# Designs tried in a protein design run: peptides against a protein of PDB entry 5EIB. Part 210

Target 1, 366 residues: chain A of PDB entry 5EIB
Amino acid sequence: VDLEPGTMDSVRSGPFGQIFRPDNFVFGQSGAGNNWAKGHYTEGAELVDSVLDVVRKESESCDCLQGFQLTHSLGGGTGSGMGTLLISKIREEYPDRIMNTFSVMPSPKVSDTVVEPYNATLSVHQLVENTDETYCIDNEALYDICFRTLKLTTPTYGDLNHLVSATMSGVTTCLRFPGQLNADLRKLAVNMVPFPRLHFFMPGFAPLTSRGSQQYRALTVPELTQQMFDSKNMMAACDPRHGRYLTVAAIFRGRMSMKEVDEQMLNVQNKNSSYFVEWIPNNVKTAVCDIPPRGLKMSATFIGNSTAIQELFKRISEQFTAMFRRKAFLHWYTGEGMDEMEFTEAESNMNDLVSEYQQYQDATAD
Target 2, 366 residues: chain A of PDB entry 5EIB as posed
Amino acid sequence: VDLEPGTMDSVRSGPFGQIFRPDNFVFGQSGAGNNWAKGHYTEGAELVDSVLDVVRKESESCDCLQGFQLTHSLGGGTGSGMGTLLISKIREEYPDRIMNTFSVMPSPKVSDTVVEPYNATLSVHQLVENTDETYSIDNEALYDICFRTLKLTTPTYGDLNHLVSATMSGVTTCLRFPGQLNADLRKLAVNMVPFPRLHFFMPGFAPLTSRGSQQYRALTVPELTQQMFDSKNMMAACDPRHGRYLTVAAIFRGRMSMKEVDEQMLNVQNKNSSYFVEWIPNNVKTAVCDIPPRGLKMSATFIGNSTAIQELFKRISEQFTAMFRRKAFLHWYTGEGMDEMEFTEAESNMNDLVSEYQQYQDATAD

## One batch from the design tools (peptide; made by RFdiffusion4, then SolubleMPNN)

Design b2_p21_5_s4 (from b2_p21_5, 8 letters changed)
Fold by OpenDDE base, seed 3:
Structure b2_p21_5_s4 (fold): chain B 366 residues (1-366), chain A 21 residues (1-21)
Amino acid sequence: as target 1 above (366 residues)
Amino acid sequence: STSEMLYELSQIPNVIVIGVA
């Protein structure tokens, strides 16, 4: 789905364009211009019914619909505004189905779009209310991984998108291969989301290796386990050491010993025990899939529900507040039919979410 | 590529995948 036709033409002309049904390409003629309100109230609102018709048709073709997976950027007006409009409308029509998102968080290290803090804050408000599971893929973290870990001097969108793709492939492994832990979206939610509003995940992927070191690196279960729990491997720009894990899932891929995986997972939990809440028993889940990812012998994907994710929301909130206090660019949003009160409500809800994460971080076993 | 990722997501049984640009 796009408010511009150019992305659809690129997908159609791509190596997999023929696998998608022509009717499943929905596009507008006028983009959102990096404005959430255009995506949500005007240009996106004109297109949403056409998307919902496609969603209904695809839903009718499913004997037992689990739910939805939406991929979007929170910095851009289409991904943020129209994406969250779609989430809201789908939630209204399918309240008993799981809504899962891959939400790319904006960073000033990646984009010079000055209104991204507005788009992100307004989107997070919608995601808190209308999603069951949200993978926070933070452009800040992706840039830092590309620069520091992968040793890319000038990270590109292609380099970032490669990390996004690897992460998305990793976290969906259990959904794509039968007989795995978290084999459906609802089981994932039950295992990962102990409190309904606290459904924002920090993903991580291993191996992350620079091109210059790839030839010398042996992939081992201990190395994968250590790397996926390293703060530098988190795809969200937060330090897990500043918070507490509520829940964790680890997904290993490739030919490896289940015993070795279990031993290494126990070792890493024991080493990092101070970074887990003590009042949620058995809060770490492990899966092993014998099928490696394309181009790798083995990998590990991390999914963390941690109170440290509040650092990401605090960053966005600080940027939002600095712009909103000066009423910067507000007329671009209000001119599309948005009320200024919606900004204040979104800011308040995000601050409440931060406070909730802090409360559970400070909670002790009674 | 984005198309490869969308393909992998489309292989999830009984899940509707929506890519918003």
Scores: peptide ipSAE 0.456, ipTM 0.917, DockQ to the pose 0.854
Fold by OpenDDE base, seed 5:
Structure b2_p21_5_s4 (fold): chain B 366 residues (1-366), chain A 21 residues (1-21)
Amino acid sequence: as target 1 above (366 residues)
Amino acid sequence: STSEMLYELSQIPNVIVIGVA
């Protein structure tokens, strides 16, 4: 789905463009212009019914619909505004189905779009209420991984998108291959989301290796396990050492010993025990899929529900507040039919979410 | 690529994948 036709042409002309049904491409004629309100109330609102018609048709073709998986950017007006409108409308129509998102968080290191903090804050407000699970893929973290870990001097959108793709592939491994842990979206939610509002995940992927060192790196279960839990491998710009894990899923791919995986997972939990909540029993789950990712012998994907995710929301909130206090660009949003009160409500809800994460971080076992 | 990513997601049984640009 796009409010601009140009992206649809790129997908259709791509190597996989023929896999998608032509009728499942819904696009507008006018973009949201990086304005959430255009995506949510005007341009996106004109297109949403056409998308819902496609969703209904696809839902009717499913014998047992699990739910929805939406990918969007929170910095852009279409991904943020129209994406959250779609989430809301789908939730209204399918309240018993799982809503899963891959939400790309904006960063000033990646984009010069000055209104991204508004788009992100307004989106997070919707995601808190209308999603069951959200993978936070943070452009800040992706940029830092590309620059620091992958040793790319000038990270490109292509480099970032490669990390996004690897992460999405990794976290969905158990959903795509039978007989795995978290084999459906509902089981994933039950295992990963102990509290409904605290459904924002920090993904991570291993191996992350620079092209220059790739040939010298042994891919071992211990190395994958160590890298997967390293703060530098998190796809959200949060240090898990500043918080506590509520829940963790680790997904190993490739031919490896389950015994070795279990031993290394136990070792890393014991080593990092202070960074886990002690009052959620069996809060670390491990899966091994024998099918490696393309081009690798083995990989590990991390999904963390951590109270450290509040660092990401605090960053966005600080940027939001700095603009909102100046009433910067507000007329662009209010001119599309948005109320200024919605900014305050969104800010408040995001701050409440941060407070909730902090409360559970500070909670001790009785 | 975005198309490859969306394709991998489309391989999830009984899950509707929505890419918003």
Scores: peptide ipSAE 0.459, ipTM 0.919, DockQ to the pose 0.887
Fold by OpenDDE base, seed 2:
Structure b2_p21_5_s4 (fold): chain B 366 residues (1-366), chain A 21 residues (1-21)
Amino acid sequence: as target 1 above (366 residues)
Amino acid sequence: STSEMLYELSQIPNVIVIGVA
């Protein structure tokens, strides 16, 4: 879905474009211009019914619909505004289905779009209310991984998208292959989301590989486990050591010993016990899939529900507040039918989310 | 690529995948 045709043409002309039905490409003629309000209330609102018609048709073709998986960027007007509109409308129509998102968080290191903090804050408000599970893929973290870990002098969108692809492939492994832990979206939510609003996940991946860097040496299970829990391997710009894990899922891919995986997972939990909540028993889940990712012999994907993710939301909130207190660019949003109150409500809800994460971080087994 | 990501997501049984640009 796009408010512009160009992206759809790119997907259609791509290597896999022929796999998608032509009727499942829904696009507008007028883009959102990096404005959430255009995506949500004007241009996006004109297109949403056409998307919902496609969604209904696809839903009728499912014997037992689990739910929805939406990919979007929170920095741009279409991904943020129209994406959250779609989430809201789908939630209204399918309240008993799981809403899963891959939400790309904006960063000033990656984009010079000044209004991204508004788009992100307004989107997070919608995601708090209307999603069951959200993977936070943070462009800040992706940039830092590319620059610091992968030693890319000038990270490109291609480099970032490679990490996104690896992460998405990793976290969906259990959903794509039979007989795995978290084999459906609902089981994932039950295992990962102890409190409804605290459904924002910090993904991580090991090994981190650049395009064209074939790791000639397969990592060992201990090395994968250690890297997967390293803050430098997190796709969200937060340090897990500044918070506590509520829940964790680890997905190993490739031919490895389950015993060795279990031993290493136990070891990493014991070494990092201070970074887990003690009042959620069995809060670490491990899966092993014998099918490695393409080009790797082994990988590990991390899904963390950590209270440290509040650092990501605080960053966005700080950027938002710096602009909003000056009413910078607000006329572009209010001109599309928004009220300043909606900005304040979105900021408040995100701050409440931060406070909730902090509360559970500080909670004891008493 | 975006198409590769969407393809992998499309392999999830009984899940509707929505890519928003």
Scores: peptide ipSAE 0.456, ipTM 0.921, DockQ to the pose 0.926
Fold by OpenDDE base, seed 1:
Parts: sequence; C-alpha cells; structure tokens
Structure b2_p21_5_s4 (fold): chain B 366 residues (1-366), chain A 21 residues (1-21)
Amino acid sequence: as target 1 above (366 residues)
Amino acid sequence: STSEMLYELSQIPNVIVIGVA
C-alpha cells in the first residue's frame, strides 16, 4: 500500500513481483508529503476503504486467520499516518485477531525530514492502543550497526534494509516453520507481552560481521549467543543494561545441538541476571530451527521486551517537544483537520508509556 | 530486498501481510 505509485511499481517489477496478486496493490495518486495528518485524515482516508476491501477478501481465503503483520515507517506520512489508520480500522473489524507490526523508527542520522518526530509520536500513540506486538526497528541502531560493526563508511538504505530483512526473517522463523516455540502470533503475545501496553520489542540479530571478516569467522553457538545479547547487535538504539528484560525469546537457526544452545542460553542469562526482572518466572524462551537462513550456516535472532526501550521513546519525545514548543510546521497538520490537542495527547501517551516501563523496571518481587 | 522480505512474511500461514510505504 502506498499513496504514491512508485513503490508499488518497484515491488511489482522486483524478482518476487509475480507472487503478489495485482488486485493486492493499492496505491493513491497524491502522496502524504511526510505529513501524518495527510496519511491519516485526508489522502490516506480516501484510500483506506480500498485497502480494507482487499484485506476482507484475503481474510475470507484464510481457514483460520491468526492476524495481521503490518510493515511501515514511522517517519514518512504514508507509513505513519495511513499505516496507523489501517491498524485502527483492521482492529475495529477484527478485534479477536492479533495485530503485529514492524515499525521502523526515524533517526536524524538517516533522514533529514524535519517532521519525523511528529509522525513518529502520533504513530506511537496509535500503536500503544491498537497493536498487540510491535517490533521496533530503529534507523539509529541500523545506521550505527552499519557504520561501527559492519564497517560501512557510507551506509545506504540498501544496507539498512538488509538488516531489516534479516531481522524480520529471524523473528518470524517460528511462525514460518512448524513445530517451533511461538508457532502462532497469539502464543508469541502470551510469551512476550506480560502487560498489554508494553508490547514493543527490541529485536537483535547475530551474526553481524563485516564483509572482510565473514570469511574467517567460524560461527559457533557460544559466539551467536554472546552476540545476540550484545547491545551493539540490537536493532533498537537502547542499551539493555540500562533496563530490565520483562521477556526474551531467542531463535536459533541452522544445524546445532539443542543441548549446546540450552547450555549457552543458561550461561548468558546467568551472566546478565541483573538485567532481568526476577518476578516473571521462565521469561526466557528458546527455539531452534534446523533450517538456516539463506547464505548463513547458522544465526540467532533475539526478541527482547525490555524496559530499556524507553530510551528510544525518550529520544523521539525530546525531538517532538523541541519542535512542538516552537509550533514548527503545525499548520501543515492542522490544515489537514487535526487539532493541536491531538499532538498533546500523543505526547502524553508516549510519556505515560515511558513511565510504565520505568515503573516495571523499578518493581521488585513482593 | 523489500520483495524478498514481503515474500518471507507471506509464508506465514493464516497471516495477512500489509506493506505500507
């Protein structure tokens, strides 16, 4: 779905473009212009019914619909505004289905779009209320991984998208292959989301190796286990050491010993025990899939529900506040039918979310 | 690529994948 045809044409012309039904391409003629309000109230609102018709048709073809997976960017007007409109409308129509998102968080290191903090804040407000699971894929973290870890001097969108793809492939492994832990979206939510509003995940991937080092590194289960818990391997710009894990899932892929995986997972959990809440029993889940990712012998994907994710929301909130105090560009949003109160409500809800994470970080076992 | 990513997500049984760009 796009408010502009160009992205749809790129997907259609791509190597997998033929797998998508032509009728499942819904696009507008007028883009959101990086404005959440255009995506949510005007241009996106004109297109939403056409998307919902496609969603209904696809839902009728499912024997037992689990739910939805939405991929979007929170920096752009279409992904943020129209994406959250779709989430809201789908939630209204399918209240008993899981809403899962892959939400790309904006960063000033990656984009010069000045209004991204508005789009992100307005989107997070919607995601708190209308999603069950949200993978926070942070362009800040992706850029830092590309530059520092992968040793890319000038990270490209292609380099970032490669990390996104690897992460999305990793976290969905258990959903795509039978007989795994968290084999459905609802089981994932039950295992990962102890509190309904605290459903924002910090993903991580291993191995992250520079092209020059890949040839010489024998990947081992201990190395994968150590890397996936390293803050430098997190796809959200948060340090897990500044918070506590509520829940963790680790997904190993490739031919390896389950015994060795369990031993290494116990070792890393014990080493990092201070970074877990003590009052959620069995809050680390491990899966092993014998099918390696394409081009790797083995990998490990990390999913963390950590109170450290508040660092990401604080960053966005600080950027939002700095703009909103100046009333910078507000007329672009209010001109699309938004009230200034909606900005204040969105800011408040995001700050409440930060406060909730902090509360559970500071909570002790009674 | 975006297409490869969407393809892998489409392999999840009984899950509707929506890409918003």
Scores: peptide ipSAE 0.465, ipTM 0.923, DockQ to the pose 0.884

Design b2_p21_6_s1 (from b2_p21_6, 13 letters changed)
Fold by OpenDDE base, seed 1:
Structure b2_p21_6_s1 (fold): chain B 366 residues (1-366), chain A 21 residues (1-21)
Amino acid sequence: as target 1 above (366 residues)
Amino acid sequence: SEDDLYEQIASHINRGLFISV
């Protein structure tokens, strides 16, 4: 879905454009102009019913609809504004279905869009209320992985999107292959989300290897396990060592020993025991799928619900506050029918979320 | 990989809808 036709034409003309039904391409003409309010209240509101008609049709064709998975950017106007409008409308129509998102967090290292902090804050406010699980994919973390770990001198959107794709592949493995842990979206939410508002996940992927070292590195279960718990492999720009894991899921792919995986997962938990809450027993779940990703012998995907995710929200909040105190660019949003109060409510709700994560970080077992 | 993402989008049709915005 897009408010601009050009993105849809790019997808349709791409190597996989034929996998999508032509009728499932819904697009506008005017774009959102990087404005959340255009996505949510004007241009997006004109298009949302056409998207919902497609969603209904595809939902009726599902043998067993578990829920929805939405991918969007929180920095842009379409992904942020229209994406969150669509989430709200789907939640209203399908209240018993799981709403899962892959939400790309903006970073000044990747984009020059000045209003991204507004779009992100307004989006997070909607995601807190209307999603059951949200994978936080932070462009800052992706850029840092590309530059520092992958040794790419000038990371491109293609390089970032490759990491996004690998992560999405990893986290959905259990949904796609039968007989796995978290084989449905609801079971994933039950295992990963101990508190309704604390549903923002820090994803990670292993192996992350530079092109120059790929040829020389034997992929082993111990190396994958160590790398997936390394702060440098997190696709959210937070350090897990500054917080505590509420819950963790690890998804291994490839031909490996379940016994070896369990031993290595136990070892890494014991080594990092100070970074887990002690009051959630058995809060680490492990799955192994015998089918490797394309081009890899084995991989591991990490899903962390960590209180350290507050560092990401604090970064966005600080950027938001700096702009909002000056009312910078605010007239572009108010001109689309928004009230300044909605900005204050969104800022407040995100700060409350940060406070909730901090509360559970500081909580001890009695 | 890019291929895995597309296989996911296609394979989830029977169990969950994937929406890209």
Scores: peptide ipSAE 0.272, ipTM 0.700, DockQ to the pose 0.144
Fold by OpenDDE base, seed 5:
Structure b2_p21_6_s1 (fold): chain B 366 residues (1-366), chain A 21 residues (1-21)
Amino acid sequence: as target 1 above (366 residues)
Amino acid sequence: SEDDLYEQIASHINRGLFISV
């Protein structure tokens, strides 16, 4: 879905354009102009019913609809504004289905769009209320991985999107292949989300290897396990060592020993025991899929629900507050029918979320 | 990978909906 036709033409002309049904392309003409309010109240509101008609049609064709998976950017106007409108409307119509998102967090290192902190904060407010699980894919972290780990001098959107695609493939492995742990969206939510509002995940993918080092790197279960728990491998710009894991899922792919995986997963938990909450028993889940990703012998995907995710929300909140105190660019949002109070409510709810994560970080076993 | 994306989309058709915005 897009408010601009050019993105749809790029997808249709792309190598995968034929995978999607032509009727499942819904697009506007005006775009959102990087404005959440255009995406949510005006341009997006005009298009949302056409998207919902497609969603209904595809939902009726499902034998067993578990839920919805939405990918969007929180920095742009379409992904942020229209994406969150769509989430709200789907939640209203399908309240018993799981709402899962892959939410790309904005970074000043990747985009010069000044209003991204507004779009992100307004989006997070909607995601807190209307999603059951959200993968936080942070452009800050993706850029840092490309630059520091992959040794790319000038990371491109193509390089970032490669990491996004690898992560999405990894986290959906259990949904795509039968007989795995978390084989459905509801089981994933039950295992990963101990508290309804604390549903924001830090994803990670291993192996991440620079082109110059690929020939010299052994792919072993110990190396995958070690890299997967490394803070530098997180797709969210948070250090897990500054917080505590509420829950973790690890998804291994390829031909490997389940025994070796279990031994390495136990070893990494024991080494990092201070970074786990003690009051959630069996909070680490492991799955092994025998089918490797294309071009790899083995991989591991990490899903962490950690209180360290508050670092991401604090970064956005600080940027938001710096602009909002000056009322900078607000007239572009209020001109689309948005109330200034919605900014204050969104800021408050995101600060409450940060406080909730901090409370559970500081909680000890009695 | 192409196969992973095809499998993703195919699995979504039967058990969930994938929406890209």
Scores: peptide ipSAE 0.246, ipTM 0.711, DockQ to the pose 0.154; fails the geometry check
Fold by OpenDDE base, seed 3:
Structure b2_p21_6_s1 (fold): chain B 366 residues (1-366), chain A 21 residues (1-21)
Amino acid sequence: as target 1 above (366 residues)
Amino acid sequence: SEDDLYEQIASHINRGLFISV
């Protein structure tokens, strides 16, 4: 879905354009102009019904609809504004279905769009209330991975999107292949979300290897396990060592020993025991899929629900507050029918979320 | 990977909707 027509032609002409039904391409003409309010209240609101009609049609065609998976950017106007409008409307119509999102967080390292903190804050407010599970994919973390780990001198959106694609493929492995753990979206939510509002995940992927080093790297279960828990492999710009894991899932792919996986997963938990909450028993889940990703012998995907994710929200909140105190650019949002109160409510709810994560970080076993 | 994405899309047709915005 897009508010601009040109993106649809790019997808259609792409290597995967033929996978999608032509009727499932819904697009506007005017774009959102990086404005959440245009995505949510004006241009996006005019288009949302046509998207919902497609969603209904495809939902009726599903043998067993578990839920929805939405990918969007929180920095732009379409992904943020229209994406969150669509999430709200789908939640209203399908309240018993899981809402899963892959939410790309903005970063000044990747984009100079001044209003991204507004778009992100307004989006997070909607995601707190209307999603069951949200993968936080931070453009700052992706950039840092590309630059530091992959040794890309000038990371492109293509390089970032490659990491996003690898992560999305990894976290959905249990949904696509036969397995016992997290075989459906609801089981994933039950295992990963101990408290309803605390449904924001930090994803990670292994192996991450520079092109120049790929030929020299052995892929082993110990190396995958160690890299998967490395703070430098997190695709959310937070340090897990500054918080505590509420829950973790690890998805291994490829031909490997389940015994070796279990041993390495136990070793990494014991090594990092101070970074887990003690009052959630068996909070680490492991899955193994014998089918490797294309071009790799094996991989591991990490899903962490960590109280350290508050660092991501604090970063956005600080940027938001700096602009909002000056009422900078607000007229572009209020001119699209938004109230200034909605900014204050969104800021408050995000700060409450940060406080909730901190409370559970500081909680001890009784 | 292309195959993972094809399998993902094909598998999701019956179990969940994927929406890209």
Scores: peptide ipSAE 0.236, ipTM 0.698, DockQ to the pose 0.143
Fold by OpenDDE base, seed 4:
Structure b2_p21_6_s1 (fold): chain B 366 residues (1-366), chain A 21 residues (1-21)
Amino acid sequence: as target 1 above (366 residues)
Amino acid sequence: SEDDLYEQIASHINRGLFISV
């Protein structure tokens, strides 16, 4: 779905354009102009019914609808504004289905769009209330991986999207291959989300590989396990050592010993025991899929529900507050029918979420 | 990989909807 036609033409002309039904391409003409309010209240509101008609038709064709997986950017106007409108409307119509998102967090290292902190804050407010599971894919982290780890002098959207694709493939392995841990969206939520509002995940991937560079380096299970828990391998710009893990899932792919995986996963938990909450028993889950990702012999994907995710929200909140105190660019949102109160409510709810993560970080077993 | 994500979209037709915005 897009408010601009040009992205849809790129998908249609791409190597995978034939996978999508032509009727499932819904697009506008005017775009959102990087404005959440255009995506949510005007341009996006005009298009949402056409999207819902497609969603209904595809839902009726499902033998067993578990839920929805939405990918969107929180920096733009379409992904943020229209994406969150769509989530709300789908939640109203399908309240018993799981809402899962892959939410791309904005960074000033990647985009010069000044209003991204507004779009992100307004989106996070909606995601707190209307999603069951949200993978935080942070453009800050993706840029830092490309620049610092992969040594790309000028990271492109193609380089970032390669990391996104690898991560999304990893976290969804259990959904795609039968007989795995968390084989459905609801089971993932039950295992990963101990408190309803604390459903924001830090994804991580090992090994990190650049686009077009097949690293034929066969990693060992110990190396994969160590890299998967490294903050440099996280797709969210948070240090897990600054928080505590509520829950963790690890997904290994390729031909490996389950015994060796279990031993290494136990070793990494014991080494990092101070970074786990002690009051959630058996909070680390491991899956092994014999099918490696394309171009790799072995991989490990990490899903962390960590209180360290508050670092990401604090970064956005600080940027939001700096602009909002001056009412900078606010007229572009109020001109689309928004009230300043909606900004204050969104800021408050995100700060409450940060406070809730901090409370559970500081909680000890009595 | 990118291809594994697209294979997922195709395989999930019967169990879940993937929406890209």
Scores: peptide ipSAE 0.265, ipTM 0.708, DockQ to the pose 0.138; fails the geometry check

